# Peptides against a protein of PDB entry 2C5K, part 40

Target 1, 91 residues: chain A of PDB entry 2C5K
Amino acid sequence: EDPFQQVVKDTKEQLNRINNYITRHNTAGDDDQEEEIQDILKDVEETIVDLDRSIIVMKRDENEDVSGREAQVKNIKQQLDALKLRFDRRI

## One batch from the design tools (peptide; made by RFdiffusion4, then SolubleMPNN)

Design b2_p17_5_s4 (from b2_p17_5, 10 letters changed)
Fold by OpenDDE base, seed 1:
Structure b2_p17_5_s4 (fold): chain B 91 residues (1-91), chain A 17 residues (1-17)
Amino acid sequence: as target 1 above (91 residues)
Amino acid sequence: SMEKSLQELREKTEELE
């Protein structure tokens, strides 16, 4: 098992679930669910830090597919940013 | 679980630091 790939997969799934929630709740609410989503988004940010740290140490091994992993993390960051924008633009 | 995978990732990272 590759922990990096599993974390990437689970993170993207979390973001997709939030995206689906926003679709069902296109207006901002003032309840526990909205706060929970904000907490999850913060957790994703912290997870990205861990992923980046992992890549940094992998660069010490010339045999590692660092470019591929960097692209995956970049994609997660883009997905997170787009989701934050969509979440914050709700009325 | 994701939490377990994160912990394994952190441990592997720390091992290589």
Scores: peptide ipSAE 0.555, ipTM 0.909, DockQ to the pose 0.874
Fold by OpenDDE base, seed 3:
Structure b2_p17_5_s4 (fold): chain B 91 residues (1-91), chain A 17 residues (1-17)
Amino acid sequence: as target 1 above (91 residues)
Amino acid sequence: SMEKSLQELREKTEELE
């Protein structure tokens, strides 16, 4: 499997799990997993940096159309931003 | 694992940098 696609897939699944957690825990500071969620969100941000870097070098050196990969990363960023907003709006 | 895939992605990126 392409490591880029695997990372994208796993990242989206991770964000989905967090989104489901928020659904079940719609109040802030509900349990011990709140801090873990914050850590995971930070890890996702770092993963996005790695994904973007990989696209940059592919665009430069591989002469491939990276539009598809750029769209995938954009989608992950949108998912992350929406999740952060949902997480932060909890009472 | 995701960690392994991320490592492979980083290695490939570094090879092209």
Scores: peptide ipSAE 0.559, ipTM 0.910, DockQ to the pose 0.869
Fold by OpenDDE base, seed 5:
Structure b2_p17_5_s4 (fold): chain B 91 residues (1-91), chain A 17 residues (1-17)
Amino acid sequence: as target 1 above (91 residues)
Amino acid sequence: SMEKSLQELREKTEELE
């Protein structure tokens, strides 16, 4: 119903799937899905931009859930950064 | 879908800009 919450949920699920993939594939280039994962990570980055924009305009309306939404986006960014480190450090 | 939700989010954002 709330597009923001749905996007957050879907994004976290995507990151979780990638995290599980890395756990099963700790060697870089071990699967043909490597390039697809890189594409998904870029899509997540773009999605985060859209989430941030939505928060910016919502702040103008003094919405009570602004702080909560900011925390959610911060959490996603942290997950993304951690995932990138795991992905890039594979040999 | 993710794509639909993202589109709705963008439209709502544009409406408030």
Scores: peptide ipSAE 0.558, ipTM 0.909, DockQ to the pose 0.894
Fold by OpenDDE base, seed 4:
Structure b2_p17_5_s4 (fold): chain B 91 residues (1-91), chain A 17 residues (1-17)
Amino acid sequence: as target 1 above (91 residues)
Amino acid sequence: SMEKSLQELREKTEELE
């Protein structure tokens, strides 16, 4: 049981679903799910905050190498940023 | 579920804070 890894996995799956949605809906406002997608993007941002906080306390208190976890979160942030850019550029 | 995992993550984090 590793809640960090499960959260990472599920977050990446959410981002992939959003990516597919953007591909299918390249015009803004053409679907009633758009607001939901925006909410999911915000939820992912909040999830990233939780992931970062967990890394901070682990680095401080667990005396374990967190470089792997930091790299995972970095990757998620990069994917999120790319999706946000694509989503916002839709006309 | 993701919700449960996220809650567990938060609880663990809060415990260590």
Scores: peptide ipSAE 0.561, ipTM 0.910, DockQ to the pose 0.846

Design b2_p17_6_s1 (from b2_p17_6, 9 letters changed)
Fold by OpenDDE base, seed 5:
Structure b2_p17_6_s1 (fold): chain B 91 residues (1-91), chain A 17 residues (1-17)
Amino acid sequence: as target 1 above (91 residues)
Amino acid sequence: SSEYKENVEALRKATEE
């Protein structure tokens, strides 16, 4: 119903999938799915941009309290950054 | 999923204003 919350939920599920993949594949380039995982990482990054933009619009046009949504996006960004670091440090 | 794509598109359209 709320596209923002639904996107947040699905994004967190994508991050969870990436986390599981990294734990099973700690060597870079050892699986055919690695390219797909890289694509998902980029998709999540772009989705975060859309989430941030939606918050800006809410502040501007609706003058609604966005602190909760900002906290959610911040959490997703932290998870993504941690996963990107782990993914890139694989040998 | 198709549902995810629909929600992302809805979110994107809302930010075009």
Scores: peptide ipSAE 0.235, ipTM 0.786, DockQ to the pose 0.746
Fold by OpenDDE base, seed 3:
Structure b2_p17_6_s1 (fold): chain B 91 residues (1-91), chain A 17 residues (1-17)
Amino acid sequence: as target 1 above (91 residues)
Amino acid sequence: SSEYKENVEALRKATEE
């Protein structure tokens, strides 16, 4: 199986978990899981860096069409940014 | 999961150069 696609899939599942948490916990510091959610946010952020780097290498070394992968990563970035904003705005 | 960690590591190794 393609590691890139599997990482994308798992990252999206992590984002869904974060989304569900924010929906149920609109108050900062009100739950023991908040620190875990913060860790997941950071993990996703680092994973996106790895995904981007893999695309850069494909363009540089293999000269492959990476437009599809770029679109996938862009979508993940947009989801992450939105979730981070919602998470940080909690009272 | 273990598989996820392995896949992330595979991506990392591919970009080390």
Scores: peptide ipSAE 0.235, ipTM 0.784, DockQ to the pose 0.616
Fold by OpenDDE base, seed 1:
Structure b2_p17_6_s1 (fold): chain B 91 residues (1-91), chain A 17 residues (1-17)
Amino acid sequence: as target 1 above (91 residues)
Amino acid sequence: SSEYKENVEALRKATEE
């Protein structure tokens, strides 16, 4: 019940949902869910900020080795960037 | 979900300090 790990898990599930949507809707604006998917993309961006801040606090207050958590967030950022590119390139 | 919001809020509260 680590909030960080649970948020990471939920974020990755959201990214997976976006990926599935893009594969089914390769044309922009042809579906009623378009706006919802855009909202999820923004939610993920905001969640990443919270994850990064939590890592900063751990480094400051506990002097913990956070390399594992940093790698997880890096992976999420890479997935998000790839999905944003694919989403924006739809015609 | 309620659980997701709770976890995000927990992270946010931890970063306020």
Scores: peptide ipSAE 0.231, ipTM 0.783, DockQ to the pose 0.691
Fold by OpenDDE base, seed 4:
Structure b2_p17_6_s1 (fold): chain B 91 residues (1-91), chain A 17 residues (1-17)
Amino acid sequence: as target 1 above (91 residues)
Amino acid sequence: SSEYKENVEALRKATEE
């Protein structure tokens, strides 16, 4: 069991949830789930901070190759940024 | 979920140093 990989997995599932929501709801503030989605967006943002910190510690204390983990987090960040932009641009 | 919270907490604790 790797907490990092499990968090990555769960975060990606959250991003998929957000993506599906945006697809179904292209009108801002017209659904009871909107606040929940906004909260998830913030949760993912904070989770990314935790993931980054864990990579820093892993690199510092274990001197392990973190390239793979860095790539995973980079991908998540890109997905989040795209979703945030789409979410905010809804009318 | 409980597992998610536990994993996030594990990451957080690991980064406190």
Scores: peptide ipSAE 0.233, ipTM 0.784, DockQ to the pose 0.623

Design b2_p17_6_s2 (from b2_p17_6, 10 letters changed)
Fold by OpenDDE base, seed 5:
Structure b2_p17_6_s2 (fold): chain B 91 residues (1-91), chain A 17 residues (1-17)
Amino acid sequence: as target 1 above (91 residues)
Amino acid sequence: SAEYEKNKKALIEETEK
């Protein structure tokens, strides 16, 4: 099993959960789960840092192709940025 | 989950090489 791919998979599932939460909660601070969602957002940010670090390490080996992993992380960053914008714009 | 934390730890350990 590849830890990188499993972490990516779990991160995307977390982002999906956040997306579903935002669609059901258009008002900030309206339920007890909001703090947990905020914590998950921060956890995803930290996970992205770890994923980027792993890619940097892979780039030190000339025999490894990191293009696919870079694309995966880019996609996760795009999803996170969109969700953060939607979450912060709630009133 | 416990498996998620295990994989995160393994990923972090790889970056420390």
Scores: peptide ipSAE 0.249, ipTM 0.795, DockQ to the pose 0.795
Fold by OpenDDE base, seed 3:
Structure b2_p17_6_s2 (fold): chain B 91 residues (1-91), chain A 17 residues (1-17)
Amino acid sequence: as target 1 above (91 residues)
Amino acid sequence: SAEYEKNKKALIEETEK
């Protein structure tokens, strides 16, 4: 089991949950779960920092090709940014 | 998830090397 890949998988599941929430709740402040969703967004941001650190260490210490992992994190960042934009634009 | 926390811990420990 690769901890990096499992963290990526769980992070993507969290992003999917956020996406589903935004789709069902396109009005800000109309649900008691909104605060929990905001907390999940912050958790994902912190997780991305940990993933990036992991890549930096791998590149520095192991001299392995990290392009694949970098692409995965890039994808997560793009998804997060899109969700944050949609979340913040809710009226 | 307990598994998620375990993996996050392992990931963090790796970055501390």
Scores: peptide ipSAE 0.253, ipTM 0.798, DockQ to the pose 0.768
Fold by OpenDDE base, seed 2:
Structure b2_p17_6_s2 (fold): chain B 91 residues (1-91), chain A 17 residues (1-17)
Amino acid sequence: as target 1 above (91 residues)
Amino acid sequence: SAEYEKNKKALIEETEK
């Protein structure tokens, strides 16, 4: 059991959900689910903070190679930023 | 999901150490 990997997996699934929503709703405020999507975006943002902190602690306390985990979080951040941009640009 | 919340708590707990 690896909580980090499980959180990463679930976070990516949430990003996928957001992506699908944006694809189907290219107009801002046209659906009652938009508020929920905004909440998910914020949840992902907070989760990324937690993931980063866990990497710092792992590196400090366990002295393990965290390069792989850092790459995973970087990928999530890139996905989030792209989705935020697409979401905010909807007219 | 419940499992997600459990894992999040475990992750957060680790950061507190």
Scores: peptide ipSAE 0.256, ipTM 0.799, DockQ to the pose 0.747
Fold by OpenDDE base, seed 1:
Structure b2_p17_6_s2 (fold): chain B 91 residues (1-91), chain A 17 residues (1-17)
Amino acid sequence: as target 1 above (91 residues)
Amino acid sequence: SAEYEKNKKALIEETEK
């Protein structure tokens, strides 16, 4: 079991949930789940920090090629940024 | 979920080493 990969998987599922929510709720503040979605966005941001830290440690202590993991985190960051933009642009 | 928290904790613990 690789906790890094599992965390990545769960994070991507969270992003998918946010994406679905935005699609169903293109108006800000009109649903009771709005606050929960905002909390998930923040949770993803914090998780990304943890993922980055783990990569740094792996590179430092194991001197392994971390390119694959870095690419995964980069993808998550890109998805998050796009969702944040869409979420904030809602009227 | 409980599993998510477990994995998150394991990930964090690794960074502390």
Scores: peptide ipSAE 0.250, ipTM 0.796, DockQ to the pose 0.780

Design b2_p17_6_s3 (from b2_p17_6, 9 letters changed)
Fold by OpenDDE base, seed 2:
Structure b2_p17_6_s3 (fold): chain B 91 residues (1-91), chain A 17 residues (1-17)
Amino acid sequence: as target 1 above (91 residues)
Amino acid sequence: SEEYEKNIKALREATEK
């Protein structure tokens, strides 16, 4: 079991859900699910904090190569930022 | 999900050091 990788996987699935929602709903406030999507966005933001912290601890305590994990989190952050921009720009 | 919460908890506990 690798909690980090599992969390990454679940987070990416959340991002995919958000992406699909934005694709289908290009107008703000016109759907009952919008509030839920906003909550998911916040959940992802908080999860990223936990992922980053875990990397810091792993680097410190286990002295392991964390470059791969850092790249994964970076990718998630980029996806989140892009989705947030698209979500906020909806008219 | 329960599994997600379990994994998040595991990550968080590991960072409490």
Scores: peptide ipSAE 0.405, ipTM 0.850, DockQ to the pose 0.683
Fold by OpenDDE base, seed 1:
Structure b2_p17_6_s3 (fold): chain B 91 residues (1-91), chain A 17 residues (1-17)
Amino acid sequence: as target 1 above (91 residues)
Amino acid sequence: SEEYEKNIKALREATEK
């Protein structure tokens, strides 16, 4: 088992859930699940920190090519930023 | 999930040093 890849997978599933929620709820504050979605956004943000740290250690200790993992995390960050923007722009 | 918590814990433990 590769914990890094599994965490990436789970994070992307969380982002997908957020995306679907925004699509169904383009009006802020009119659903009981909104607070849960906000919590998930924060969870993803914290998970990204852990992913970045793992890459730093891998680069330091194993001196392996981490370009692939860095690209994965970058993609997650971009998705998160886009979702945050869409979520905050809801009226 | 429990599986997620195990994986994230593994990542964190790997970064302790």
Scores: peptide ipSAE 0.406, ipTM 0.850, DockQ to the pose 0.679
Fold by OpenDDE base, seed 3:
Structure b2_p17_6_s3 (fold): chain B 91 residues (1-91), chain A 17 residues (1-17)
Amino acid sequence: as target 1 above (91 residues)
Amino acid sequence: SEEYEKNIKALREATEK
């Protein structure tokens, strides 16, 4: 099992959870789960740091083409940024 | 998730070098 790919998979699942929550709760502070969602957002941010670090190590030590993994992390970052914007703009 | 924790640990250990 590839830890990188599994972490990516789990992170994308977390992003989907956040997306679904925002869709169901377009009003800020109206649900007991909101704090949990905020925590998940922070967890994803921290996970992205670990993913980026792993790519840096691969570039340095393995001399492999990391463009695929970089694209995956870029996609996760874009999704996270979009979700943050949607989450923060709720009334 | 126990599996998640194992994978994160593996990633972090790889970056310690």
Scores: peptide ipSAE 0.401, ipTM 0.849, DockQ to the pose 0.687
Fold by OpenDDE base, seed 5:
Structure b2_p17_6_s3 (fold): chain B 91 residues (1-91), chain A 17 residues (1-17)
Amino acid sequence: as target 1 above (91 residues)
Amino acid sequence: SEEYEKNIKALREATEK
């Protein structure tokens, strides 16, 4: 796989881990892993920036169809936003 | 992981311009 697809794959695995954590921990601060989960959320945010930039460069330099990659990043953003909301609303 | 860091670096280098 190319770096973009591999990064997408790894990011989705991180999101899956976060989802599983939230489903098991509906109370804030009840586990030692919570800080690590917060760090992963920030890592995903930064990775999305890199993915978006790579798409911009592809459109500019290679003039390739990026619709598929844009859809992948959009999906990741939607998952991240949903997880952030669930994570932050825990009591 | 080391593999992840390599891929991120590759993406960033491709977008330097």
Scores: peptide ipSAE 0.406, ipTM 0.849, DockQ to the pose 0.676

Design b2_p17_6_s4 (from b2_p17_6, 10 letters changed)
Fold by OpenDDE base, seed 5:
Structure b2_p17_6_s4 (fold): chain B 91 residues (1-91), chain A 17 residues (1-17)
Amino acid sequence: as target 1 above (91 residues)
Amino acid sequence: SEEYKENVEKLRKKTEE
């Protein structure tokens, strides 16, 4: 499989895990896994940087259509931002 | 490009972590 698509898939699975955690733990600091979730959030953020870099390079090649990949990364960014907001707003 | 190949390799390594 395309490494880009594999990374996208893995990232979406991580986002799903974070979403499930927030749903079950709406109070900050009430679970031993909170630090792990914070680490996953940072890992996703770093992965998005790698995805963006790959798209930038592809965009310089006129033979590569990046519109689909840009949409995928945009979706991931939106999901991450929403999860960050929900995570930080926990009381 | 060589830069693209490098990024692809980085992505590959990322999935293996």
Scores: peptide ipSAE 0.171, ipTM 0.737, DockQ to the pose 0.127
Fold by OpenDDE base, seed 4:
Structure b2_p17_6_s4 (fold): chain B 91 residues (1-91), chain A 17 residues (1-17)
Amino acid sequence: as target 1 above (91 residues)
Amino acid sequence: SEEYKENVEKLRKKTEE
């Protein structure tokens, strides 16, 4: 499989994990997994940066249409931002 | 490119941690 698509898939699975956690734990600090979820959020954020970097390199070196990949990353960013907001708004 | 492949591989390893 395309490594980029594999990374996208893995990232979306992580986002899903975060979403499920927030749904089950709407109170901050009520579970031992809270720190793990915070770490995953940061990992996804860093992964998005690297996804963008890979697109930049692909655009530069391969001169291919990367609009599809850019759209995928944009979608992931939007999901992450929404989850971060929900996570931070927990009391 | 090789740089692209390297970047993606690094990403893969990161997401699997």
Scores: peptide ipSAE 0.174, ipTM 0.741, DockQ to the pose 0.130
Fold by OpenDDE base, seed 1:
Structure b2_p17_6_s4 (fold): chain B 91 residues (1-91), chain A 17 residues (1-17)
Amino acid sequence: as target 1 above (91 residues)
Amino acid sequence: SEEYKENVEKLRKKTEE
């Protein structure tokens, strides 16, 4: 098992949950789960930092092509940014 | 999940090297 890929998978599942929540709750402050969703957003941000660090270590120590992993993390960042924007624009 | 926490910890441990 590759911990990197598993973390990526779990992170994407969390992003999907957030996406579904925003779709069902387009108004801010009207649900008991909103605080949990906010916490998940922060957890994803922290996880991305760990993913990036792992890539740096791989480049340094293993001298392997990490372009694929970099693309995966970039995609997650883009998804997160889009979700944060949608979440913050709720009235 | 516990599995997720373990995987994150494995990544963290690796980055400390």
Scores: peptide ipSAE 0.169, ipTM 0.744, DockQ to the pose 0.697
Fold by OpenDDE base, seed 2:
Structure b2_p17_6_s4 (fold): chain B 91 residues (1-91), chain A 17 residues (1-17)
Amino acid sequence: as target 1 above (91 residues)
Amino acid sequence: SEEYKENVEKLRKKTEE
């Protein structure tokens, strides 16, 4: 079991939930779950910080190739940014 | 989930080294 990979997996599942929510609720403030979705967005942002820090530590202390992990985090960041834009653009 | 919380905590501990 790799905590990094598990966190990545869970984060992607959270992003998927947000994506599905936006698809079903393309108008702002029309559902009781909107506040929860906003909280999840913030949680994902914080999780990304932890993921990045873990990569830094691996490079420093373990001297492992982290290119794969960096690519995973980059992908998550891109997904988050796209979802944030879509979420904020809702009228 | 509890498993998620545990994994996040493990990552946190590692970053504190």
Scores: peptide ipSAE 0.179, ipTM 0.751, DockQ to the pose 0.690

Design b2_p17_7_s1 (from b2_p17_7, 8 letters changed)
Fold by OpenDDE base, seed 3:
Structure b2_p17_7_s1 (fold): chain B 91 residues (1-91), chain A 17 residues (1-17)
Amino acid sequence: as target 1 above (91 residues)
Amino acid sequence: SSSLEELRKETEKLEEE
């Protein structure tokens, strides 16, 4: 499989794990896994940087359509932002 | 991640071309 698509898939799995954690732990600081979840959030942010870099490089070729990949990264960013908001709003 | 490393390598190669 294309490394870009595999990275997207792995990132979405990480986001799903975070989502499941927030659903089960809607109170901040009630579980020893919270720090691990925070680390995963940072890992996703760093991964997005690498995804964006790959798209920027591909955009240099006028014959390559990157709109599909841009949409995938946009979706990941939207999911991340929503999860960060939910995570930070926990009491 | 193996896939992430491969993506980085691919990107680096394209940046240098």
Scores: peptide ipSAE 0.641, ipTM 0.922, DockQ to the pose 0.823
Fold by OpenDDE base, seed 5:
Structure b2_p17_7_s1 (fold): chain B 91 residues (1-91), chain A 17 residues (1-17)
Amino acid sequence: as target 1 above (91 residues)
Amino acid sequence: SSSLEELRKETEKLEEE
């Protein structure tokens, strides 16, 4: 598997972990793992920057179709934004 | 991760071309 697809897979697993954490923890600051979850959120944000950079470079080649990769990154961004909103709105 | 590092390396290589 190419590095891009593996990174997407790993990122989606991170997002799934965050989703499960938020489901079990609706109160902010009540668990020792909260700082780790915050770190994972930032890690995903940084990973998205790298994914976008790779797509920009590939788009320079007129023979490469990046539509599928763009859709994957868009999906990840949507998931991240939803999770960030849920995480920040916890009391 | 190793995959992320490989992605960064690949991207950097293509940027230099």
Scores: peptide ipSAE 0.641, ipTM 0.922, DockQ to the pose 0.821
Fold by OpenDDE base, seed 4:
Structure b2_p17_7_s1 (fold): chain B 91 residues (1-91), chain A 17 residues (1-17)
Amino acid sequence: as target 1 above (91 residues)
Amino acid sequence: SSSLEELRKETEKLEEE
């Protein structure tokens, strides 16, 4: 599998882990994994930068259709934003 | 990760073209 798709897959797994954590921990700071989850959130953000860069570069080649990859990254961003909001709203 | 590193390498290669 190409690196882009594998990175997307790995990122989705990270997002899933965060989602599960938020579901189990509605109170901020109630678990030792809190900091690790915050680190994963930042890791996902940085990964998205790399994904976007790859798409931008691919778009320079007019013969390459990147619409599918753009949609995948858009979906990841939407999921991340939702999770960040939920995570930050915990009391 | 290994995949992320490969993605970065691929991107860098294309950026330099």
Scores: peptide ipSAE 0.643, ipTM 0.922, DockQ to the pose 0.849
Fold by OpenDDE base, seed 1:
Structure b2_p17_7_s1 (fold): chain B 91 residues (1-91), chain A 17 residues (1-17)
Amino acid sequence: as target 1 above (91 residues)
Amino acid sequence: SSSLEELRKETEKLEEE
């Protein structure tokens, strides 16, 4: 498997972990893992930057079809935004 | 991760070509 696809897979696993945490901890700051989850959210944001950069470089070649990779990154961004909203709405 | 590092290296290589 190429690095791009493995990074996508790893990122989706991180998002899944965050989702499970929010489900178990719907109140802010009441668990020792809170800070770790916040760190993972930031790690995902930074990883998305790297994924986008790789797509931009590939797109420089007019013969390279990056539509599939763009769709994968779009999906990750949507998941991240939804999780951020849920995480921040916790009281 | 190792995969993320590989992605970054690959991207950097392509940027220089």
Scores: peptide ipSAE 0.640, ipTM 0.922, DockQ to the pose 0.832

Design b2_p17_7_s2 (from b2_p17_7, 10 letters changed)
Fold by OpenDDE base, seed 1:
Structure b2_p17_7_s2 (fold): chain B 91 residues (1-91), chain A 17 residues (1-17)
Amino acid sequence: as target 1 above (91 residues)
Amino acid sequence: SKSLEELRKKTKKLEEE
């Protein structure tokens, strides 16, 4: 079991759920779950920090090629940014 | 989650070495 890969998988699943929520709730403030969604977005941001930290120490101590992991984190960041944009553009 | 906690644990361990 690779905790890094599992965290990546779980994070992408969370973002997918949020994406589906936005589709069902394209008007801001029309549901009691709005605050919960905002909290999940913040949790994802914190998780990304943890993923980045893990890559940094891996580069330092394990001397392994981390380019693949860096690409995965980059993809998650892009997905998060896209969701934030969609979420904020709701009226 | 368990996986996130394990990730943080490993990271912290390596940072302290």
Scores: peptide ipSAE 0.620, ipTM 0.920, DockQ to the pose 0.743
Fold by OpenDDE base, seed 4:
Structure b2_p17_7_s2 (fold): chain B 91 residues (1-91), chain A 17 residues (1-17)
Amino acid sequence: as target 1 above (91 residues)
Amino acid sequence: SKSLEELRKKTKKLEEE
């Protein structure tokens, strides 16, 4: 059991759900879930902070190659940024 | 989530070492 990998997986699933929501709700304010989606996006941002912190301490204390984990977090950040753009550009 | 809590716990532990 690797909590880092599980968090990555869960985060990606959240982002996918949001992506699907945006597709179904292409206009801002179309649904009561709009605020919830914004909250989830913020939660994902906070989760990314936690993921980054975990990588930092691994670099310092565990003498393991973290490049793979860094790449995973980078990918999540890219997905998040894309979703933010899609969400914010809705009229 | 449980996994996130575990991640945070481990991170905090290592930060304090």
Scores: peptide ipSAE 0.619, ipTM 0.919, DockQ to the pose 0.740
Fold by OpenDDE base, seed 2:
Order: C-alpha cells, then sequence, then structure tokens
Structure b2_p17_7_s2 (fold): chain B 91 residues (1-91), chain A 17 residues (1-17)
C-alpha cells in the first residue's frame, strides 16, 4: 500500500464532505457543527504539512519523480483555500 | 487514520537517515 495516496484520497473526501456541509448551511452559525468543521479544516492543514514533508524526503532519499505528488498536494491546497474562503464568507 | 500514521512514520524515518 501507498500511504501517501491513501492520505490524499481521504483528505479530498473530507474536503468534499465539508463542501457539501457548506452547501447545506450557507449561513454562519446556523448549526452546532460549525466548530467541528473548523477543527476538520485545521486537521486538513496539518495533514498537508505531512504530505509536503513526505515529498521532501522522497526527493532526498528515494530519488523518485515527485512531480505527480506535488501536483496532488497543490490541488488539495487549492481546494482547501477555496473551501476556507467559502466557509468564512458566509453571513 | 492508519494511513496518515504510516505516512508520518515513514517520513520521520527517512528524515532521520
Amino acid sequence: as target 1 above (91 residues)
Amino acid sequence: SKSLEELRKKTKKLEEE
């Protein structure tokens, strides 16, 4: 198994769940899960740090082409940023 | 998650080499 790919998959699924939540709750504070969503967003940020670290050590020690992994992490970061903006802009 | 823990473990191991 490749834990990197599994983490990427899990992270994107988690962000998708949050996206769906925002769609259903377009008003800030209209639900008791708001704090939980914020916690999940922080967890995703920390996960991204771990993903980046893994790529760094792969470049150094594994001598593998990491361009694909870098693109995946970039995509997750973009998805997270868009989601955070959408979440924060709710009234 | 299990996969995240495995990723962290592997990363830490390689960082220390």
Scores: peptide ipSAE 0.620, ipTM 0.919, DockQ to the pose 0.737
Fold by OpenDDE base, seed 3:
Structure b2_p17_7_s2 (fold): chain B 91 residues (1-91), chain A 17 residues (1-17)
Amino acid sequence: as target 1 above (91 residues)
Amino acid sequence: SKSLEELRKKTKKLEEE
């Protein structure tokens, strides 16, 4: 098992859950899970840091093309940014 | 997360080498 790919998968699942939450709760501050969602978003940010670090050392120490992993992390960052915008624009 | 911990361990090991 590749821990990098599993972390990517788990992170995307978390982001998907948040996306579904925002769809069901388009009004801010009217649910007790609001703070939990903010905590999960912060956890995803920390996870992205770990993913980036792993790519850096892989690029340095291994003779492997990391472009695929970089694209995966880029996609996660884009999803996170979109969710943050959607979450913050709620009234 | 077990996978996240494994990723961190491997990354830390390689950073220290």
Scores: peptide ipSAE 0.619, ipTM 0.919, DockQ to the pose 0.740

